# Peptides against a protein of PDB entry 5TUV: the designs that were tried, part 201

Target 1, 107 residues: chain A of PDB entry 5TUV
Amino acid sequence: KEVIDRLRYLKAEIEDLELKERELDQQKLWLQQSIKNVMDDSINNRFSYVTHEDICNCFNGDTLLAIQAPSGTQLEVPIPEMGQNGQKKYQINLKSHSGPIHVLLIN
Target 2, 107 residues: chain B of PDB entry 5TUV
Amino acid sequence: AQECQNLEVERQRRLERIKQKQSQLQELILQQIAFKNLVQRNRHAEQQASRPPPPNSVIHLPFIIVNTSKKTVIDCSISNDKFEYLFNFDNTFEIHDDIEVLKRMGM

## One batch from the design tools (peptide; made by RFdiffusion4, then SolubleMPNN)

Design b2_p28_8_s3 (from b2_p28_8, 8 letters changed)
Fold by OpenDDE base, seed 2:
Structure b2_p28_8_s3 (fold): chain B 107 residues (1-107), chain C 107 residues (1-107), chain A 28 residues (1-28)
Amino acid sequence: as target 1 above (107 residues)
Amino acid sequence: as target 2 above (107 residues)
Amino acid sequence: SKVLTATLGSSDLSQKLKEINEFIKKND
């Protein structure tokens, strides 16, 4: 009896949690679309940038490459493996489908 | 009893997923706020300067930052349409997105 | 060979990049 009551309670709670999870999923989707709309707005888009100084202030003592690419650009990083010369290869592959990629050397 | 235990495990699993989704939702909200703050900053700055920044002095969103040692040798191969890039490094690197940069900027 | 992938604009980009960074670091 106690077990049966507990089972009933748990099933009801799980049902409520399922609803909550779906609600959060919907909210996430809505917010993602909202962010996209805000960023795609002509006025906002005009001012959607950071400066070299901004980047330099975020990182110290290293070489920095800034790579601007359209949303949807595919990034690939193969697992570092020993190359022909016995050196590990570190590589980044970028493929855009909607526009050109622009690269800036910051420092 | 076993069914009760199974449901309790499921309950806990769902609770954890919900917690994670709530955190992710909050993160998206903060991202939107950060973006709006960035736009506001840039609009104000350009108003004060009475001109936009030079094209090569800013990085437009979306972007990624590649961080590597000053000693790292970087080779880049670019397609003719600039839609595909291949970067080769002789040492390790880190990649960061614009969201993280905005966070580091305190936006 | 295994390749780590990420997509700009994806909701999991930050997490993917974190994984990539950790992976690169571990294989140094």
Scores: peptide ipSAE 0.668, ipTM 0.906, DockQ to the pose 0.819
Fold by OpenDDE base, seed 1:
Structure b2_p28_8_s3 (fold): chain B 107 residues (1-107), chain C 107 residues (1-107), chain A 28 residues (1-28)
Amino acid sequence: as target 1 above (107 residues)
Amino acid sequence: as target 2 above (107 residues)
Amino acid sequence: SKVLTATLGSSDLSQKLKEINEFIKKND
């Protein structure tokens, strides 16, 4: 009886959890769309930038590349492997489909 | 019973997934707030300066930051349309997105 | 060879970059 009752309880709870998860999924979609709408607004888009100072305050002591690219740009990083000269290769590949990529060197 | 154990495992899996999704939603909310704060800051700054920032002095969203040593040699190959970039580094690097930058900025 | 990938603007970007950074660091 206890086992049967536990089974019934678990099945009912799992059903409730499924509903909760679907609710969260929908909330995520709506929030993502909201963010997109805010960012795509003409006024907001005009002011959606950071400065050199902002970046320098976030990082120090290194070379910084700021790479601006459209949403949807694909980033690829191959697993570092030994090159022909015995040096590991560290590489970044960027591919945009909707606009040009801009690179700015910061220090 | 084995069936009870299976359902309990499933229950726990769903609970963890729900917890993760709730956390992700909270992060999205913070991202939206950070972006709005950024826009407000920039609007105010430009109003005070009575001019927009120089074109090459700011980085527009979305962007990524590549951080590497000052000694790192960086080679870059660019496609004709600037839609594709290939970066080669002779040492390790780190990549951070605009969300990470906004967090570090305290937005 | 294995290639790590991410997409700008994706909600998973931050996590993907974290994985990439850790992977680069681990294989230094």
Scores: peptide ipSAE 0.674, ipTM 0.911, DockQ to the pose 0.834
Fold by OpenDDE base, seed 3:
Structure b2_p28_8_s3 (fold): chain B 107 residues (1-107), chain C 107 residues (1-107), chain A 28 residues (1-28)
Amino acid sequence: as target 1 above (107 residues)
Amino acid sequence: as target 2 above (107 residues)
Amino acid sequence: SKVLTATLGSSDLSQKLKEINEFIKKND
């Protein structure tokens, strides 16, 4: 009976956890839509940018490429493998479906 | 006893998932706040300057930052419509998104 | 060959980029 009581307790708790998880899922979806709406607003979109100075302050001592591309742009990075010349290949592939890609060399 | 153990494992798994989802939700909230702060900063800056920044001096969201050594040789192939980019590096690189940049900026 | 992928604007972009960065670092 003690085992039975423990089983009942665990099952009840799991049911409560299922409800909590569903609640969090709904909250996430709502917040994601809210963020999208805020970012898509014409006024907010006009001012949704960072400066070269902003980027330079975030990263020091290296070459920085800033790549602006529309949402949905696909990013691909193959596993670095030895090339024919004996050098590992480090590569980035970008493909946009909705607009052009813009690249800036920061430093 | 075995059934109790199985349910306890499931309970723990669900608790961990809920914790992860709570953390993700908090991150989304912070992202929204950071974006709003960015917009407010830029609006205020442009008002004081009485003009928008030069087009090539800013990076519009969404964007990514590629960070690599100053010694890294970068080759870039671009499609005619600028929808596809192929970057080749002779050394390692790091990629960061706009969300991380906003965090580093303290937004 | 295996290719790591990510999508700009996706909710899991940050996590995917972290994975990519670690992957590149480990294969240096």
Scores: peptide ipSAE 0.672, ipTM 0.907, DockQ to the pose 0.835
Fold by OpenDDE base, seed 4:
Structure b2_p28_8_s3 (fold): chain B 107 residues (1-107), chain C 107 residues (1-107), chain A 28 residues (1-28)
Amino acid sequence: as target 1 above (107 residues)
Amino acid sequence: as target 2 above (107 residues)
Amino acid sequence: SKVLTATLGSSDLSQKLKEINEFIKKND
């Protein structure tokens, strides 16, 4: 009897949790769309940038590459492995589908 | 019973997923706030300067920052597909997104 | 060889980059 009651309770709770998870999924989707709408607004888009000073204030000493690319651009980084020449491969691949990639060297 | 144990494991898994989704939702909310603050800052700054920032002095969102040693040799090439870029490094690097930059800026 | 991937503008980009950075650091 106790086991049966526990089973009933667990099944009911899992059903409630399923509903909660779906609710959160919808909220995430809504917020993601809201962010896109805000960023795509003409006025907001005009002012959606950071400066060289901003970047320099966030990072110290090293060489910095600022790479601007459209949303949806695919980034690929092979796990470093020994190459044919005996050197580990450190590489970044970018694939844009909708616009140009702009690169700025900082520091 | 084994069935009871299975359901308890499932319940716990769902609870963990819900917790993760709640955290992710909070992060998205903060991202939207940070972006709005960035836009407000830039708009005010340009009003004070009475002009936009010079071209190539700013990095438009979305972007990534690649951080590497000043001794690192960086090669950049564009593939036959004009939308594909390859960056080769002779040493390690770190990649950071615009969201992290906005956080570091205190937006 | 194995390749780590991420998408600009994706909500999981930050986490993906963290993982990438750790893999690069681990294989230094």
Scores: peptide ipSAE 0.674, ipTM 0.911, DockQ to the pose 0.845

Design b2_p28_8_s4 (from b2_p28_8, 11 letters changed)
Fold by OpenDDE base, seed 2:
Structure b2_p28_8_s4 (fold): chain B 107 residues (1-107), chain C 107 residues (1-107), chain A 28 residues (1-28)
Amino acid sequence: as target 1 above (107 residues)
Amino acid sequence: as target 2 above (107 residues)
Amino acid sequence: KKVLKATLGSSDLSEKLKEINEYIKKND
C-alpha cells in the first residue's frame, strides 16, 4: 500500500542523507587541516597578525584586551553570581598547555 | 502510519543538520580566505615600509579580544610560567575571537 | 557552580563565545 511505499522511500532517503552527512564531516576535517597547514606555514605565520588600529576600528571606545594564546588554550567563564560583597563576579580563566599567554591593552 | 511520521521527522532532522554543516563549511572557507587576505595585506605593507611593525604593536593569531567598559576595573593573576591567567572584572565584558575580528575588518 | 567553557582553535569557539557573551549580558 501507499504507506509501505512511503516507508521504503523514506528509509532510502535517510540512508542517502546519512552518506551526505558523513561526506560533509570529512570535508570539514579536510578543510580544518588545510587551514591549519596554511596558518602554520612559515611565511604565513610571519604575517598572521592584526594591528592595534585594526582592533580599534572593529570596536567602540571601550577598554580592549588582546590576548594571544596558542590553539588549545582553555577558556573558562563562571556564570556570574553574587559574591559575598553583594557584587556579581565576572571572571575569565585561561589555561594554555603549549605556550605562554601574551596580553596587550588597547585603548 | 506512525512509523512513517517518525521517519519523516527523522528525515527533516537530518536535513537540518546537513544544512548547518554546509553553512559551517562555508564559514571555514571564508575564514581561510580572510586569513590569506590578511597575510597579503601585511606582507605588502611591510614591503612598502621596508621594515616589520614595531614589537608589541601587533597581535599575532590566534587571539581573543575582551571588550569591557572604560570604567571596568580589571585584576589579573598570572602563573609563573605565564601559562595560566585569571582575570577579574567588576563589570560585564564581551569576548570575541580572531575570526570575528577578521570579519569586522572586511578581510 | 556552572562554568562556561571554550577552547581556542576549536571550530565551535565563535558559537561558544556568543553564548558566553549572552550569559554575561543576561546576568547583568
Scores: peptide ipSAE 0.681, ipTM 0.908, DockQ to the pose 0.817
Fold by OpenDDE base, seed 3:
Structure b2_p28_8_s4 (fold): chain B 107 residues (1-107), chain C 107 residues (1-107), chain A 28 residues (1-28)
Amino acid sequence: as target 1 above (107 residues)
Amino acid sequence: as target 2 above (107 residues)
Amino acid sequence: KKVLKATLGSSDLSEKLKEINEYIKKND
């Protein structure tokens, strides 16, 4: 039956797709670890920075805050809501557990 | 048949997930390349200058950039150990990570 | 109260920040 043939085809294709997805998952894990290793290298870490000029060239006409914080630092932004004074609340909360946070005013 | 339709939906779902994962892998590759290019640039620059940049003139990875209007009033509260920061803005802001900055820099 | 969250150094940081930026923009 044509329907039976279609079912067989679809099942076989799904099985192949499952294998492909698992392969991609493994590749992602490998690449993530590779990036981590490269960034954690002492020489690379020493030179892993951008300049004020770099940041200014990426943005224009606005106030720019550069916030350097350790990996793993938690960032929280409440959804803007009206305050008691009728002003919407725009907030950023940062919590680091592994080191201090450093803030630079770029512009 | 209904079973064929169900499997076709599942097939399409898996294809979309695979496509997304492939895109994510490509982004990771680009991130690694960008980081390596950044390190190479900085190493060369320091060699030419025969000195490292001043400590407060650069932003070390990882970092985020907060972009807001020149008119925005920013209030900041920090803990004594600088592990916790609270920023209050009277207007909207945008947050960008170091990966996006590297992209904008053309790394 | 709903709070948007992200983690520095996380692989999904860029996506989370895009979401945050959209929420901020939407409520402008």
Scores: peptide ipSAE 0.684, ipTM 0.910, DockQ to the pose 0.836
Fold by OpenDDE base, seed 1:
Structure b2_p28_8_s4 (fold): chain B 107 residues (1-107), chain C 107 residues (1-107), chain A 28 residues (1-28)
Amino acid sequence: as target 1 above (107 residues)
Amino acid sequence: as target 2 above (107 residues)
Amino acid sequence: KKVLKATLGSSDLSEKLKEINEYIKKND
């Protein structure tokens, strides 16, 4: 029957797609590890920085805070809610477990 | 048949996931290239200057940028070990990662 | 209270930050 043939075709195609998706997942993992290795290299790490000028060129007319923190640092932003004073609260919480956090005022 | 329809939906779902994963891989490749270009730029710049930049003049990766209005009042609480920060803003802000900054820099 | 979370160095950081920015913007 045509329906049976279509079912078989679709099942075979889905199986191929499953294999393709797993392949892409593996490629992503390897690429992520590659990036990590490149960034962790001593020479690359020494030169892995941007300047104040770089940041200013990317963002104009605003106050800019640059926050350097170790990988794995947790960032939390509560959904803005009205405070007791009637003003919405805008907050950022940062917590590092592996090293200090450094904050620079750019503008 | 309903079974064919279900498989067609599944097929389409998998195709979309594959497309998304392919795009994500391309993004990772571009990130790696951008990082390498950044390192190369900084190496060249330091060679020309014959010295490293002052420590407070650069932002080391990884970092985030907080962008807010010039009128925004920012309050900061810091732990003794500088592992925890709490920022309070009286207005809205935007957060951007180093990857986006590198993109804006044209790396 | 709902809190939006992200991790520095995570592969999904950019997406999480976009989400955070949108939430902040919508609550302006």
Scores: peptide ipSAE 0.684, ipTM 0.911, DockQ to the pose 0.825
Fold by OpenDDE base, seed 4:
Structure b2_p28_8_s4 (fold): chain B 107 residues (1-107), chain C 107 residues (1-107), chain A 28 residues (1-28)
Amino acid sequence: as target 1 above (107 residues)
Amino acid sequence: as target 2 above (107 residues)
Amino acid sequence: KKVLKATLGSSDLSEKLKEINEYIKKND
């Protein structure tokens, strides 16, 4: 019947889509590794920076903190809640395991 | 049949995931291009200047930018080895990564 | 208490930061 044929078609298509999705997952992993390799290259690493002017051009009117930290640095931000004194807490926690963190104040 | 309907829902779900993954791959490619453009720009700039930029005038990747009001009071506590930072703000802030900065720079 | 987490260099960093920014803004 038509229903049986439709079922067969859908199952076959889903199988093909599963293969396509796995292919995309593999491509993503490859591209991520490629980006890492490019960034870790000694020459590229030497020139992998932005200037103070670059940041100022991207952001204006506010105080800016530029925080340089090694890849893998952990960032934690508690959801703002009322503190003991009734004031909301706005906090950033940073933890690096591979190198020091550097902070530059801009504007 | 109910089975056909279930499979059609699954098919549609997979198609949407594939579309999303394709978009994410395109984004990664653009990120890689942006990084290469950044490196090329900096190499050329240093060649023209015949010197590297001052160490405290540039921010090396990876980094984050914290944006807050000029009136925001920021308190920072640092570990002895500078591997751990705690930032306290008396008002709201926004965090942006290096990828967003490169986008805003037009790289 | 709930804490939002992200990792520098991670592929999902941008998305996590967007979420963090939204939570901060929501609680202003």
Scores: peptide ipSAE 0.684, ipTM 0.911, DockQ to the pose 0.841

## One batch from the design tools (peptide; made by RFdiffusion4, then SolubleMPNN)

Design b2_p29_1_s1 (from b2_p29_1, 9 letters changed)
Fold by OpenDDE base, seed 4:
Structure b2_p29_1_s1 (fold): chain B 107 residues (1-107), chain C 107 residues (1-107), chain A 29 residues (1-29)
Amino acid sequence: as target 1 above (107 residues)
Amino acid sequence: as target 2 above (107 residues)
Amino acid sequence: SFHYSSKEVEEEIEKLGENFKGKPFKYTL
């Protein structure tokens, strides 16, 4: 009797948790769409930028490259492997489909 | 007995996933707030200056920041249309997205 | 947010062995 009752309780709780997980997944999708809509607004887009000073305040002591690209640009970083010359390959590949990529050196 | 134990393990796994999803939703909410604060800041700054910032002084979203040692040699290959970029580094580097930058800015 | 460190990736590969020569890191802006 106790085992059967425990099984029924656990199954009911798991069903409730499944519903909660689906709710959270849906909320995530709606929030992501809301963010996109806010960013795509013409006024917001006009003011969607940071300054060189902003970046310099966030990072110090290194060479900094700012890479601006259209939304949907694909970034790929290969696994560092030994090249033919015995040096490790550190690479970044960028591919845009909708516009040019811009690179700024920040110092 | 074994069936109860299996369901308890499943229950715990679902609870942990739900907790992670809740945390991710909170992060997205903060991202939306940060973006709105950025837009408000920039709009106010341009109103006070009575002009937009110089074109080469700002970085529009979306962007990434690459940081590396000042001793790192960086080579860049660019397609004719500037839609494809290949960066080669002779040493390690780090990449940060615009969301991380907004967090560091305290937006 | 996203953060990538080539150094951390190398260290992870060394710890986990060749079986984790996984897929290149991919991100969409």
Scores: peptide ipSAE 0.524, ipTM 0.892, DockQ to the pose 0.833
Fold by OpenDDE base, seed 3:
Structure b2_p29_1_s1 (fold): chain B 107 residues (1-107), chain C 107 residues (1-107), chain A 29 residues (1-29)
Amino acid sequence: as target 1 above (107 residues)
Amino acid sequence: as target 2 above (107 residues)
Amino acid sequence: SFHYSSKEVEEEIEKLGENFKGKPFKYTL
């Protein structure tokens, strides 16, 4: 009896959790679309930038590269493996499909 | 007994997924707010300056920031259309996305 | 948000073992 009652309770709770999970999934999709719409707005797009000062305030002391690329640009960082010369390979691969990539040296 | 245990494991798994989804949703909300604040800041700044910033003085979203030692040698191979970039570093580096930058800016 | 440190990745790999090879990091802008 106790086990059966626990099973019924768990099944009912799982159904409620499924509904909650679906609700959150829909909310995420809605919010993602909302963000996209806000960013794609012509006025917002015009003002969607940071300055060199902004970056310098966030980071200090090192060489800073700002890489601007279209949405959907793919970035890959391979595992630092030993190269032919015994030097580890520290690499960043970028691939855009919709426009050029721009690189700025901040400092 | 075993069925009950299986359902309890499933229940816990669903609860953890829900928790993760709730956290991700909150992060998206913060991203949207940060972006709106950024746009508002920039609009106000340009109104006060009565001009847009120089094109090469700002970094448009989306972007990433790469930071590395000033001693790091950086080699860059670029495709003819500038859609592909390969960066090689002789030492370690860090990468930060625009979302992190906006957070650090207090947006 | 996203933060990647090649140094941290190397240190983690070193800690896990010389023969450990992780997966490449991937990010989409």
Scores: peptide ipSAE 0.526, ipTM 0.892, DockQ to the pose 0.856
Fold by OpenDDE base, seed 1:
Structure b2_p29_1_s1 (fold): chain B 107 residues (1-107), chain C 107 residues (1-107), chain A 29 residues (1-29)
Amino acid sequence: as target 1 above (107 residues)
Amino acid sequence: as target 2 above (107 residues)
Amino acid sequence: SFHYSSKEVEEEIEKLGENFKGKPFKYTL
């Protein structure tokens, strides 16, 4: 009796949780679209930038590369493998499909 | 007994996924707020300066920041169409997206 | 947000063993 009651309770709870999970998925999609709309707005787009000072304040002591690219640009970092010379290869691959990539060195 | 245990495991799994999704939603909300704050900051700054910043003084979104040691040798290969970039490093590096930068900026 | 550290990735691979072929890190701007 106790086991049967627990099973019924668990099944009902799982159904409720499934509904909640779907709700959260929809909210995520909505919010992502909202963010996109805000970023694509002409006024917001005009002012959607950071300065060299901003970056320098966030990072110190290193060489900094700022890479600006169109939305949808793909970044890939392969697993570091030993090169032919026994040196590990540290690489970043960037591929844009819609426009040029701009690279800035920040000192 | 076993069915009850299986359902309890499933329930717990769903609860954890829901928790993760809730956290992701909060993150997206913060991203939207940070972006809006950035836009407001820049708009105000340009109004005060009565001019836009020089094009080479700012990094437009979306962007990434690559940081590495000042001793790291960086080479960059660019495709003919400038749509593909290959960066090679002789040492370790870190990559930060624009979202992380905005967080560090306190947006 | 996404953060990638090549050092951390290497350390993780070393911990998981030489046969661990992780997937490349991918991000879309």
Scores: peptide ipSAE 0.526, ipTM 0.892, DockQ to the pose 0.862
Fold by OpenDDE base, seed 2:
Structure b2_p29_1_s1 (fold): chain B 107 residues (1-107), chain C 107 residues (1-107), chain A 29 residues (1-29)
Amino acid sequence: as target 1 above (107 residues)
Amino acid sequence: as target 2 above (107 residues)
Amino acid sequence: SFHYSSKEVEEEIEKLGENFKGKPFKYTL
C-alpha cells in the first residue's frame, strides 16, 4: 500500500509539474515578445544606446571593441587552433543579414 | 520500489528545470527594466543637453563588447559579403553582450 | 546574458583533452 500510494502521489505531482513547466514556457514567450515590442518602438529605439563612458566604466584597462549590429546577426567563435606560424588563432566571425555592422574602438 | 525511484528522479529533474526557467524569467524581467531605465536616462540627458549625442559617441543596441589586453593585435577583415566580418586576435579575449553591460551599469 | 572567455575555453580544452574540444561558441544578437 505504501509504495502504491507513493507512486500515485509522484505521478500526480509530475503531472502538476508538467503543467507548471508549460505555463513558464508561455510566460517566457510572452515576455520575450513584450521586450521585442518595447525595443522596436520608435521612441525607445531612438534612445536605446550606451555611451563610451558607460562602457569604460564597466571595463577598465583593456582595449575595448564595441560591435553594433542588427538583431539576428550571428556571432561565432571557433575553437582556438594552432596556425601555420605556430600561433593560436583567436577569431570572431560575424554575419549580418539585415544591415551593416559598426565597430567602435573604445580607449 | 524501482518505479518509485525512477519517478522520484524524474520529479527532481522537472523541479530543477522549473527552477531554471523561473530564473530565466526573472532575468528577462530585469532586462526589460534595465532597457526602460536606459531609455529614460538617455531621454532625460538629451533634454537637459538640448541636443542628441554625437553619432560616433554612442553604441546602439544590440551590441557586444570585446575586451582584450592593450598589447593584443587586432585585425578586422570584411568579406566579399559586406555584412560578414572576421576579427583576428593574437591573444585571448572576452566577449560580453549588451545585457551584461546594462547590468554592470546598474540599469 | 553571456560571457565568453577564450582563456576559459582553452583551459577547459587543456583539462579535458583535445578529444573534448567541444563546439564553437555561437550567439545571435
Scores: peptide ipSAE 0.521, ipTM 0.890, DockQ to the pose 0.868

